# Peptides against a protein of PDB entry 3ZN8, part 1

Every score and structure here is a prediction.

Target 1, 125 residues: chain A of PDB entry 3ZN8
Amino acid sequence: LEEYDKIQKKMEDVMEGKGKLTLRDVYAQIIALRKMGPLSKVLQHIPGLGIMLPTPSEDQLKIGEEKIRRWLAALNSMTYKELENPNIIDKSRMRRIAEGSGLEVEEVRELLEWYNNMNRLLKMV
Positions, changes and structure headers below are counted from each chain's first letter, unless a header gives other numbers.
Peptide ipSAE is a variant of ipSAE made for these designs: the mean of its two directions, with the distance scale d0 fixed at 1.0 Angstrom where the peptide's residues are scored. Compare it only between designs on the same protein; published cut-offs may not carry over.
The geometry check fails a fold that doesn't show the stated peptide or that is severely misdrawn somewhere.

## One batch from the design tools (peptide; made by RFdiffusion4; aimed at target 1 I46)

Design b1_p30_2
Amino acid sequence: AAAAAGAAAAAAAAAAAAAAAAAAAAAAAA
Pose (drawn by RFdiffusion4):
Structure b1_p30_2 (pose): chain A 106 residues (1, 21-125), chain P 30 residues (backbone only)
Amino acid sequence: LLTLRDVYAQIIALRKMGPLSKVLQHIPGLGIMLPTPSEDQLKIGEEKIRRWLAALNSMTYKELENPNIIDKSRMRRIAEGSGLEVEEVRELLEWYNNMNRLLKMV
Amino acid sequence: not in this file (backbone only, 30 residues)
């Protein structure tokens, strides 16, 4: 049930219920349909879950703040340590900056 | 700005599903 601390405290809660569906707990707005979130149980059927939650905990509690400092020597780093590829790391690193970015406009 | 969507629609969908189940139980009793 400034941002990095929050991301962990949140993502950690996003496993001990599902992947839960509390996405409709702090949103007074309405949804769309039910035949859509059905593709959420598909990823659950595998013994694994997601690649993101992998290399995510495979980083320092400061490297997540400014993933920009990360180079080609640092991407392969959290790649082999998590079992993901260099490509699967980019999609993850280029996203830590987005959260800290779109949040500023909030 | 902030955006919110989903919670009220889920309550409405649950009310509609309960009404449909009550109607199906009344039809079966009839």

